# Peptides against a protein of PDB entry 6EJA, part 79

Target 1, 276 residues: chain A of PDB entry 6EJA
Amino acid sequence: VEYMPANPVRIAFVLVVHGRASRQLQRMFKAIYHKDHFYYIHVDKRSNYLHRQVLQVSRQYSNVRVTPWRMATIWGGASLLSTYLQSMRDLLEMTDWPWDFFINLSAADYPIRTNDQLVAFLSRYRDMNFLKSHGRDNARFIRKQGLDRLFLECDAHMWRLGDRRIPEGIAVDGGSDWFLLNRRFVEYVTFSTDDLVTKMKQFYSYTLLPAESFFHTVLENSPHCDTMVDNNLRITNWNRKLGCKCQYKHIVDWCGCSPNDFKPQDFHRFQQTARP

## One batch from the design tools (peptide; made by RFdiffusion4, then SolubleMPNN)

Design b2_p15_7_s3 (from b2_p15_7, 9 letters changed)
Fold by OpenDDE base, seed 1:
Structure b2_p15_7_s3 (fold): chain B 276 residues (1-276), chain A 15 residues (1-15)
Amino acid sequence: as target 1 above (276 residues)
Amino acid sequence: DPELEYDVDGMGDIP
């Protein structure tokens, strides 16, 4: 029997979708939809068909909204962080949506736990933030992620401009770009004017794969550092043989991996893995 | 299951 909290947390799910993943999105949406949560969906500026489909869904559910603004995002682009930051601001300004946690999702990602389990867990640890770190050599992480390189997103390409220094006094960390952030930390990231947030926003506006490091780094160097939990409570269908072939060289002056989309036959694996 | 384990997306410079 799952514990039922007296004051269950409500989740703002932010879905960043692109291409023609309508069927995948529909499956994921059905799997994660609950009347007590909120769903804020950003559709890539270039994905007009998908946008129309998502708009149709949003009209059917009062707790589903679509971003009125749309960005053209690319793999590894700095604009992805901008998308998250703007969506966070929007969600904080939605006074009629009293959410407690921010959770980002893509069509290739699934929560490990059932809704009841997730809500029970987050309700117990509502003051914590869940970001999964890489768990390896940090210097190697910096090199592999290109954090010591300056990138510029322009003309649907991430241009490598040269080398850069990591700001002094900052402990850089990162890992999964899928996270669970409590409202308090989201408020801090969105509205703080301290040197940390200001400098990191500037730094990461020229960063490749910014979502894999920005929130980790900001959290660990902030007054909220004690709230970090090294877990994101989700699974990603990783197959490096298929997903790690430097397939984005034409878009980004760097090499990277991509997760694979989940298929119906993969569902049995969700029950076998409790945590990533 | 190693196929369900997370790893970072960055692979390094273009070979």
Scores: peptide ipSAE 0.183, ipTM 0.751, DockQ to the pose 0.675
Fold by OpenDDE base, seed 5:
Structure b2_p15_7_s3 (fold): chain B 276 residues (1-276), chain A 15 residues (1-15)
Amino acid sequence: as target 1 above (276 residues)
Amino acid sequence: DPELEYDVDGMGDIP
């Protein structure tokens, strides 16, 4: 029996879903559902069937809600960050949902811990934020991510408008766009009016793949910088041979990769696997 | 291990 904390953290799981994978979502939901946690689901504006299915689920559980607003997001689009930021604001305004951590999930990235393990771990480290960095040369990261390029999301396309400079005095970082953020940091990101948050929100509204860098960069340059842990407690089904073929060049004026979705049988396996 | 294969999603400019 694992140690049970006296004051266990409660998690707000944010699911950003699209397409027709209703069965996959259902399986994932069942795997992560717990009565003590909260689930906030955003369904892509174009995925009406999935939205109807998710609404049905939300009516069955008091701790499951669906965003009343829906965005049309594309790979690498700045709108994905907007989705997360708006979700964070919504969740903070839900006074009846006393969550302690914000966790985003997809079928391509699954937590490596059981619920009990995750809760125990986060309860012990409730003041920390878990963001996985790229772990390579930062200059290379900037180049590969196109952070020194200005992008505009319009008409379901990420248009490259030109070059830009990274703001002086800002240490840019990034990596996985799957993270675990404590409520305090989410509050800071949502409500702070300091120069850092203001400038970064503006900067990243014209950024490709913003979720892979925004939270890292804001955290590391903020008064909360000491709370960063270089680990997102995830296993990602990466296969670069399959996922890195400039497959999105028709949507974005840039090349990028994507991880493979997990198979249903992988969930059980990965819950028992420790991160390397 | 799939996790060991992780890298950033950006690949750079279009060739």
Scores: peptide ipSAE 0.176, ipTM 0.748, DockQ to the pose 0.597
Fold by OpenDDE base, seed 2:
Structure b2_p15_7_s3 (fold): chain B 276 residues (1-276), chain A 15 residues (1-15)
Amino acid sequence: as target 1 above (276 residues)
Amino acid sequence: DPELEYDVDGMGDIP
């Protein structure tokens, strides 16, 4: 039994889903659902069947909503960041959802803590932001991620247009695109008009795999830089033999990896005590 | 923590 904080944090979980894996989504949802948290689900514009299924779920729970807008996203597409940013704005505008943390989830990345553990932990560190850095050479990271290349998302493809330079004065960082962000930082990212946020939003709108670097970079260069914790409290099923074979060359002018989806048995790591 | 180990998704330019 974990210590129950006097003022437990409430989490806005953002799920970006696509395809027809309704059963898998249902299993994940059941595993992560809690009445005290909020769930905001974006379904790919092309996944109409899944959208209908998710809508049915959202009608059953007052703390589950589906984005009224839907984007067509691709692997590594800049649109993924747009999805997160728009969802953040939406969540901030939902005055009836007093969330304290923003957490993104997929079937390929799963929190390793129980709800009680997660809530206790985040309640203790409610002023912190959790982003896992790559932990290697930044120059190598930039090269491998193609951050020095200009990409355009169009017609379900990430087109490489040419080379570009990292903006001067910006310390680029990145790593996992799974993060835990406190509301204050989300507010900053959403509403700040400073040069950092403005320039980075522009820069990353032409970036491959933007979610793996945008929030890291913004945070570390922002007035909130002292709130960064190099940990995302996640487990990812990495298998480079299977997931790293330049399999995306048909949709992006770059090579990349993808993690494996978690199996149902893996959900025990984040089982809820208060399931629906 | 080995359970938190991961690799970034970018692999570099297409060979």
Scores: peptide ipSAE 0.189, ipTM 0.753, DockQ to the pose 0.499
Fold by OpenDDE base, seed 4:
Structure b2_p15_7_s3 (fold): chain B 276 residues (1-276), chain A 15 residues (1-15)
Amino acid sequence: as target 1 above (276 residues)
Amino acid sequence: DPELEYDVDGMGDIP
């Protein structure tokens, strides 16, 4: 339900970008940019040209910043989670950016709703966290995600080292690596020293595609578990035919699926996917 | 509440 909120939420968009898709990034940025939100952009360490371009953008907008640190992230790499976690910490330390929600984005992901709709929705549910679960058999999820396997990110590769056990007492969940997290939960993830957060950070440091499961698992096992909403409010250009071809086998000792980048021709899908 | 469609990254297999 769309309404005009009295206290509209402000969103910190974290963009993790890489490669040469500057035009696509520009399109995405234009689509999501609003003066009341904040944009924190991480450019892959290897993407220098893109970094320069993003820096130029950041100089034009006061609510756009680029991470002073840059990681070399790979598909499925644990470093992606590190990127998010560090970004979260940075954003929490930015006292001049009073954001209420953390939203991660890539060029292949768009909010389904207009800014007004998104803000209205999140303002209504500001105490909730939105993570989409896989919706399948959890045991299968664990196996297929390789959560019961130990991985090490090294030399731009995810090495499968062996088997491991899921920590006792932890209900593992996951699905989409696109999430909408409220500030409170981000604070918890960032600053909590409880066993859950500590153990999960350690566990997921050796996990393939950690962002698809870390926040789900932490949330559901945390005191904030009641804030879980099985929805990420996103549209992804999902084409299994294209995304499930082990295209990253050279990078990861695993095969998985990933969404495709949006093309201008895909715009019509936004309308089709958005349901009132 | 509006219903939204979601895409979840696919699960993989051992190469």
Scores: peptide ipSAE 0.020, ipTM 0.563, DockQ to the pose 0.335; fails the geometry check

Design b2_p15_7_s4 (from b2_p15_7, 7 letters changed)
Fold by OpenDDE base, seed 4:
Formats: C-alpha cells, structure tokens, sequence
Structure b2_p15_7_s4 (fold): chain B 276 residues (1-276), chain A 15 residues (1-15)
C-alpha cells in the first residue's frame, strides 16, 4: 500500500478547537504538521485565549490559517456541521491552497498512519471518501442519535422540539464524525444545488450530532456513493466507560458520549492500532 | 481500521 506517489495528495486539515487545552492542541499540531499540507483552524467564539494562541501559530506558518469567523459550538450542536461546511467553502475558495483531501481532527482523534503513509494511502485512493459507519443496526443508530427527533440549537443548548420523519427516499447512515473527504466530494457538498444536498443541509440544521451522519448520508445517497470507504483511518481514544455518562445533558436534550483526549502516554497506542 | 472501541456518540433520550 505504501509507495512514493508521483503526485502526492495534499491535505487540508480542519481543526475545530475550544477550551483552554492549548498544550493538547500544540501536541496535536506538532504531530500532524507538514509543510506540504494546509491547516485551517476554527477556534470557538468563546475561547479567546486559545484564539490568541492559535493566531500566533498561524503567523509562524504560511500554511496555517485561522477562520476569520468564529462560531459558538456546543457538543452535539448543529453549529458544528455549519462550521465544517463553512470551512469547506472557505478552503475551496482558497485558490492558493491546492488541497486534495479534507480531514478534520481533534485532540481525541489522530491519523493512524505516519504522514508519509497517510499521503501514500490517500494518493492511491484519491477518488475515495473515508467515513466510518457505526456498523450496527441502523434503526438503533437513528434512535440513539435522535435522528428522528427535531432539535434546535439556541443559546448554547440543543433543544428537542419534537419528532420528525426521515426524508423519503433517503438512506440514513452515520458513525464517526471524523472523516477524510476528497476535494471532489467537498465541492459537491458545497456547491451542489440538487435536492439531496439542499434537503440534507436543511434536515441536518436541526439535527443532533450532525457531523456523525450528514456526510455519510449525503455521500451514500449521492452520485458519489460508489466512493464510500467504511474507514476513517483514525485512532480515537475511546473510553466509553468514562465518556458515556450522559455528561452533556445540561447542554443537549439528549444523552451522548465523547472520546477522551489523548494524553502523551496514549501515543504509544498508535503503534498498536490495527491498520486499514 | 479505526479503534475497535469506537461507537456512536448518541445514547438516546435522557432517562
């Protein structure tokens, strides 16, 4: 799988960060930084200190930019999807950044391969999109994710307003909100005016944890469906025992899990994780 | 592949 590609893909890494975990971000950034890639960082509107720090980093590297707009995102909030979508648009409009893949990252999620391996792999499969599905019963997924429920993000809270139906003819899927999307698909999501994209953007604007399902669903129901690869090439520091305690019920009218941030001690696990 | 520990984040309705 590994080879020296003649035309290596260049990656746009989108980092959505918040809080005060500047050290964590710095570690992640150092781990993923490469001169041939691009880094677009969104800092939560409420994280001013972090924003200042990230701005400093962006001034040091020509391939690092910070979103001029900032959203106040909450766990499970629809605004996260908005953040990604706007970031995608921005990145597509950056003509000086010829990226081939869109990859989102957090401190709790790392690529399982070295940069060279990742680039080689993606260069080989540059026409594919990598989204990891939940791998379980889809009805359960819908139920657990609350996809059949209407949510409204307002005042830093996801309000459950009532029930809703899945749009007719749409096969809903989802899983990890960490994905690797090729530029072509990002272009489709960003600029397509077809019914699918239009309806899904509307639908997911009222969806809990939209990033875990939007891109999956759009991809699988789109003309690009044959590009789906059920793998996100990531290691995530999951500890459901710790992360699944309905810890966000004060923010969202729903229960959910979150992965744990990686600690320096966790990095050795990268070598132990199964390869795609 | 990704970690085998991965699961969806949604847990369902608040009890």
Amino acid sequence: as target 1 above (276 residues)
Amino acid sequence: SESEEYDIDGMGEIP
Scores: peptide ipSAE 0.199, ipTM 0.752, DockQ to the pose 0.542
Fold by OpenDDE base, seed 1:
Structure b2_p15_7_s4 (fold): chain B 276 residues (1-276), chain A 15 residues (1-15)
Amino acid sequence: as target 1 above (276 residues)
Amino acid sequence: SESEEYDIDGMGEIP
């Protein structure tokens, strides 16, 4: 029997979708939908068919909204962070949606817990932030991620312009770009004018795969650093043999991996109770 | 070490 909290947390799920992932999105939506949560969906500017489908869904559910703005995002693009930051601002301005946690999702990942388990867990640890770190050599991480390289997103391409220095006094960290952030930290990231947030927003506007490092780095160097939990409470359908072939060379001046979309045969994995 | 399910996307420079 799962513990039922007296004051259960409510989750804002932010879905960033693109292409023709309508079926995958529908499956994921059905799996994660609950009347007590909120769903804010960004559809890539170029994915008009998907946008129409998502709009139709949003009209059927009062707790589902679609971003009125749409960005053209690319794999590894700095614009993905912009998408998250803008969505965070929007969600904070939605006074009729009293959410407690921000959770980002794509068609390539699922929460590993049932809704009841997730809510119970987050309700117990509502003051914590859940970001999974790479757990390896940090220098290697910086090098592999290209954090010491300057990138510019332009014309649907991430251009490598040259080398750059990581700001002094900043402990850089990162890992999974799938995270669970509490409202308080989201407020800090969105509205703080301190040097940390200001400098990091600027730094990461020229960063490849910014979502894999921005929130980790900001959190660990902020007054909220003690709230970090090294876990994102989800599984991703990784297959490096298929997803790690430098397939984005035409879009990004860097090599990277991409997770696979979940298929019906993969659903048995969601029954796993152990947290990664 | 981090499991493959949570591995980072960056692989390094283009060979």
Scores: peptide ipSAE 0.205, ipTM 0.759, DockQ to the pose 0.547; fails the geometry check
Fold by OpenDDE base, seed 3:
Structure b2_p15_7_s4 (fold): chain B 276 residues (1-276), chain A 15 residues (1-15)
Amino acid sequence: as target 1 above (276 residues)
Amino acid sequence: SESEEYDIDGMGEIP
């Protein structure tokens, strides 16, 4: 659904990047950049080269900022959620950036819509939150994700400490760690001191792959549960053959998958999937 | 239709 909104939403794009993926980041940035949106980029503490490159970009655009703090993130690490939460707080404190939606992106996924289509869509549904659920057996999801296991992030490793129980009264959900969250919900997650947010932040500080479940679980158990839309409006370049080989077993005491970064030849899929 | 190719990242315990 595309229309010309009278009050178009403005988007805060949060990019969490690491390594030496300058070209990939540049492609992503060019694909999503618009003067009316905002871009907040976190570069891994260890990725100094990339940090220098990102700083160069940020100097060219007034609506691009780099986090003054940098975390050493690992695949599946609880610190990734901390990164998002801190970024959310930072963005809410930036009074000169009147954003309406929070969107995280990496080179591994792209919005399936053009900027105009995305803005039109989000402007129509500005009160909704877009999180894609796994769509499978939830018990299987819990087991596969290790949500019933206690993990500790320490010394660039996710240590499995033992078993744990899902908090009483909480309906766990999850799926894609790429989401579109409206400002109101971000404010709730950031500033609420209710039992749900407090307990979930604690629970997920010892969780593997926390971003794939935290926001889903918080939203669905919150007073904002009626704003849930089971779609993140993304196209992700998944390749199970390449991305699911327990390649992170040296970093985490668990097996996991990762999507592949998009290449220029993959962009043709956007034209095919851009239509509802 | 808005769909994506997606699967969960968790694979379970290390064999």
Scores: peptide ipSAE 0.213, ipTM 0.759, DockQ to the pose 0.485; fails the geometry check
Fold by OpenDDE base, seed 5:
Structure b2_p15_7_s4 (fold): chain B 276 residues (1-276), chain A 15 residues (1-15)
Amino acid sequence: as target 1 above (276 residues)
Amino acid sequence: SESEEYDIDGMGEIP
């Protein structure tokens, strides 16, 4: 029996889903569902069938809601960050949902811990934020991510408009776009009017793959910088041989990778084991 | 956890 904290954290799981992966979503939902947590689901504007299915699920559970707004997102699009930011605002405005952590999930990413383990861990470290950094040369990261390039999302395409400079005095960082953020930091990102948050929101509205860098960069340059933990507690089904072939060049004026979706049998396995 | 080599999705400019 694992240690049960006296004041267990409650998690807001944000699921950003698209396409026809209804069965995958159902399996994931069943695997992560708990009555003490909250689930906020965004369905891509183009995925109407999936939206109907998710709405049906949300009607069955009081702690499951679907975003009343829906965005059409593309790989690498700035709109993904907008989706997260709007979801964060919504969740903060839901006074009847006292969540402590924000966790995003997809079919390609799964927590490495059981619910009890995750809750115990986060309850112990409730003041920390979990963001995994790239762990390599920062200049290389900037170059590969195109952070010094200006992008515009328009007509379901990320257009490269030209070069740009990274704001002076800002230490840019990034890595995994799967993170665990505490409510306090989410509040800061959502409501702060300081120069950092304001400038970064503007900067990243024209950024490729913004979710892989925005929260890292904001956190590390903020008064909350000491709360960063370089770990996102995730297992990702990566296969670069399959996922790194400039497969999105028709959608974005840049090359990028994507992880593979988990198979149904992977959920059971990954609850028991951790990948380095 | 994720390995460091898999932490970024950007590969650079289109050849």
Scores: peptide ipSAE 0.195, ipTM 0.758, DockQ to the pose 0.483; fails the geometry check

Design b2_p15_8_s1 (from b2_p15_8, 5 letters changed)
Fold by OpenDDE base, seed 4:
Structure b2_p15_8_s1 (fold): chain B 276 residues (1-276), chain A 15 residues (1-15)
Amino acid sequence: as target 1 above (276 residues)
Amino acid sequence: DETFDEIPLDRGPLP
């Protein structure tokens, strides 16, 4: 018997979309849409056509909104974190949207459970935060991610400026940039003025792929550290043959990997993933 | 090697 929570969590889905992948977005949206959840969509500043399409969708659904602000984001850019942080602030200020969890999604990373299962699970663990760590050598992770390097996002490029040190006393972690964060932690990240949050926001403003590490690092070093679950309840297609070709060298001074978008035929794999 | 739900670390500085 599936657990039916008495007080089911409501999810704020944040979608950061760009390009011309309207069909992909539509598919994903249809897959995750539920009347009880909320959808906040940021469309890249350069993606005007997509923006128009998303606006049309938002007009059809009362629980779908589009960010009034738009950033020009690039792969690996620090601006992605800014986008999330601003979205979090916006969502916290939307008093008419009583969401309990913040979830970001893309076509490359799908929830492994049905909506009902996801809601049931999160309702049971509503006090937890779900961040998937890399699960390997942390020192290697730091090196490979370039966390010990200073980057500057400028003119649609991530410029590597030099070396930097990890702040003293901070245990850096990271992994997936897809996460499930409870409202409490989002509030902390958004409004806390403590040294940790302040320093990390500054630090990660000069970080490559900041979303893959910022929330992990902040959480693990925060008073909320005990709420971390090393799982994002997702399946991600990390086909290295396709995703690890240094394909972004033209926009970032670093070689990286990106997940591959799932195809409809890959959906069967979602059901095969073990539960956390 | 196709992997799912495993974050790769095949990143690094530009060659």
Scores: peptide ipSAE 0.104, ipTM 0.726, DockQ to the pose 0.796
Fold by OpenDDE base, seed 2:
Structure b2_p15_8_s1 (fold): chain B 276 residues (1-276), chain A 15 residues (1-15)
Amino acid sequence: as target 1 above (276 residues)
Amino acid sequence: DETFDEIPLDRGPLP
């Protein structure tokens, strides 16, 4: 029996999907779907087949919507952050969707808690933001992420243009690009005109894998810094043998790692993982 | 299991 909060949080799930893996998406959707939450799905501009399928699903559920705009995204592209930021704005403008938390998901990353556990947990900590940091040397992180390099997304490629400096006075952090953000912080990121948000949006528009660092960095340097929890309540398959092969060299002027999609046979790992 | 717990930093410039 799970604790039933008096005022349970409602979650806006944002899914950024591409390709033709409709069955995988369906499985993911069914795994996370609940009538009390909201689902906002962005389909890559090039994935028309998937878009049609997702639209069909959205027509069946009142709490499922598809972005009317669609971006062509690439691995590591700055456009992914743009997608999240625009989706956040859209969700804030949806007055009929009173969500309390923003959660991004993909088939490569699963929440380790049941819906009831997740809702109970977030309801207890509704004022917190959950971002998982890399937990290593930060200077190394900056170098390995290429945060000190300027990238330009153009023609479905991340071009490395040169070197850049980290803005002065900013403590950079990052790690997982899967996060749980409360509405208040999302509002801040979306509507604040302070120097931090403005400069970071500009900085990260030329950043490789921006979602792995943007929200961490903004949060930790913001007036909301005390709300950070170093946990994203996720399990991610980081099989380096499969995910760290410099496989994106044709798309990005950088070598990187990506998580692998979970398979049904991996479900036992979710059960074995005990993380608060 | 490190495979599922540790965020990899095996990134860098192209060789």
Scores: peptide ipSAE 0.097, ipTM 0.720, DockQ to the pose 0.711
Fold by OpenDDE base, seed 5:
Structure b2_p15_8_s1 (fold): chain B 276 residues (1-276), chain A 15 residues (1-15)
Amino acid sequence: as target 1 above (276 residues)
Amino acid sequence: DETFDEIPLDRGPLP
């Protein structure tokens, strides 16, 4: 029996895209577009052609907007978190967009549920936040992520400057950089001036792959910690053979893995089925 | 809840 919520949640989808993802973006957008949701698209500063294309789309749909600011992001760069945080602020300031959930998407992941299923699910759990943790040894995660290392994003490179300590009293967590956050938590992250948010924003501004850990860590150490669900409702195209060969060593002073983009045939399949 | 693929953690410092 399909649950039909009386007050269905509305989703703000944030898409962070660059030039090489043009086809993927089109497919993703078509797959996730709904008139009741909102779409806020950031195009990499270097992707001018894509930006023009996205602007054209935004003019056709009242619920699609493009960030007026653009960042040059690199794999693993701290600027990606800045992009999300600024997008969150923008979305909160858009009083004409009454969204209930913040969801980031890329071509590397896909919602495992149909729109109706997703809305029904989130409407039932509208007070929850969905962040997928790594599910392994946390100390190992910290080491492998380089969270105990200080990084500086400069000149399209993530420079490893040295070692650092995890702030005392903070339980660090992380995993997927794809999340579903309710508006209340986004408001907290955006506007709170408490010690946790302030320190974590500072800490993660010098962090490699910050989006994979920032929101997890903030949430788990916040007054909202009881709202965490270890699930991001995504299918991610992981391929270690392709994505884990230290292919980003020229960009970051670290070896890392990344998911691969989905192919057109994958989207068709994923719309119909979810992974068990 | 749905089951997800394990997130790869084959990361580390440069060799």
Scores: peptide ipSAE 0.136, ipTM 0.713, DockQ to the pose 0.393; fails the geometry check
Fold by OpenDDE base, seed 3:
Parts: structure tokens; sequence; C-alpha cells
Structure b2_p15_8_s1 (fold): chain B 276 residues (1-276), chain A 15 residues (1-15)
């Protein structure tokens, strides 16, 4: 079962953190840290204490860096996608970090494999991209996500401006906003000037929860569409009772669900849960 | 099991 790749992939982990979740971040970091990987951490502009803590960590590890820029992100905000896109660009420009895969993580989403297993798996499938789709009715997904609605992020609020149409000829998809993307696809998303990437970047700049759909949609409509794997190799705490209370109505003109952070007592599931 | 269900789609416009 164990595979030792001759040329093991190296992973760029991107962490987008905010608030006072220092303990959660520490747990996540300990769980995923390895000397052969790279860690790029964005701290919300408003989270100065957390930023100081993260900077301290980055000074202790040569393969840990903190974004020199910081955005004020809100739940469901289009700026989250901007954060990922900018981090991707930064990582591609870091010539001293030869990463092969881009992986975003939070305390609410943990890999279900050990580092060795993950590396072995990704090394075997280094040409693939791993995104988990919603697996339900796509029309319903569009409606419930508000993809047919125009949103504007302004003054720390997502304003619903009105209705919009899905671009013609585009097959929209989405699901988890946690993904594993190979470097080649990240390069495409970052540097391509084709109509697909250009139009989708524009479209999703006015989209609620853009990270849950942007990469899926771009990938599936791109020349890289055959690299799609409907799996993100993660376990996510989607407790609806806790996460679906329209708790963000004060910052977003929409009701939505969010995942919950994992607790230490939940870690036993990582080894026991079968891969989706 | 209940805690770790599928991706929810219980979203929509504000009531």
Amino acid sequence: as target 1 above (276 residues)
Amino acid sequence: DETFDEIPLDRGPLP
C-alpha cells in the first residue's frame, strides 16, 4: 500500500486565517507541517495579534512565509478568491520554492491521509486536480449559492445588487472550497489571458462564496478539464445544526452554511474515515 | 456521523 515515489511532490500549503484562532491554527500547523513542504499564510488585515504570532512562527521555519499584503476578508466575500489568486501568483514567483501542488487548509478541514500517504498519492497523480463537487442538482446549486445574483463586496459587506445571468457556454460547477491543484493548473489560472479565465475572474469578482465554484468552473471549461478528480482528500465538519443558522446575515445579503472547526476529539476520524 | 455530513446547500436569500 505504501508507495515511495522517486520524485516526491512538494506541496505549497496556503492558510487563510483570521480572528483569534491561534490555538486552532497551531493544531493545524502541527498536523500538516513537514520540512519538504511550503507554507504560505495570509492573516486578515484586522487580526494584528494573530499576525504577530504567525510572523513569529515564520521566523522559526525557513519554509514558512507570511503574505506581505493583507486583505480584510468577510465570510462569503469575493475578496477570499482574490486572496487565493494573489497567493498563487506569489507562490509561482517564489523560484526558491519548487512546489508541485497548491493546497488550502483551515481548522475546519483536515486531510484524511498521513503526509507520506498524501505525498505518495499526489506523486502518482501529479497531473490531476482534486476538487469536490456538490454532487446534487446543479440548477439548485446555482440558486442556493446565489450564482445567478450579483453581489458587491463593499464596506465589509456583501451587497446583493440584483439578478444576473450565467455566462453562455459555461458549465458552472462547485462544492467544497478546499482543493488540491497542481502547479500547471495554477499557472493557467494565474497567467492565462484566454476568454475563459478572464471572464470568470470578472464574473466571480461579483460572486458570493466564489472559492466554492471558481476553480471547479474554470477547470471543467478549460483545456485541463480531463484532469478533474471529484475528491479533495479531506474530511470536513459540516454540522448543519451549527453551521446553517444564517449567522452571517449581518455581513452578507444571503443565508449560508459554513463548516465547523475540528476539535482534537475529532481527529480519530482522520484515520478511520474512508476516502470519498 | 451526523456531525460530518455532505456539503450543505441550505442557503438562500434572507427571509
Scores: peptide ipSAE 0.154, ipTM 0.744, DockQ to the pose 0.647

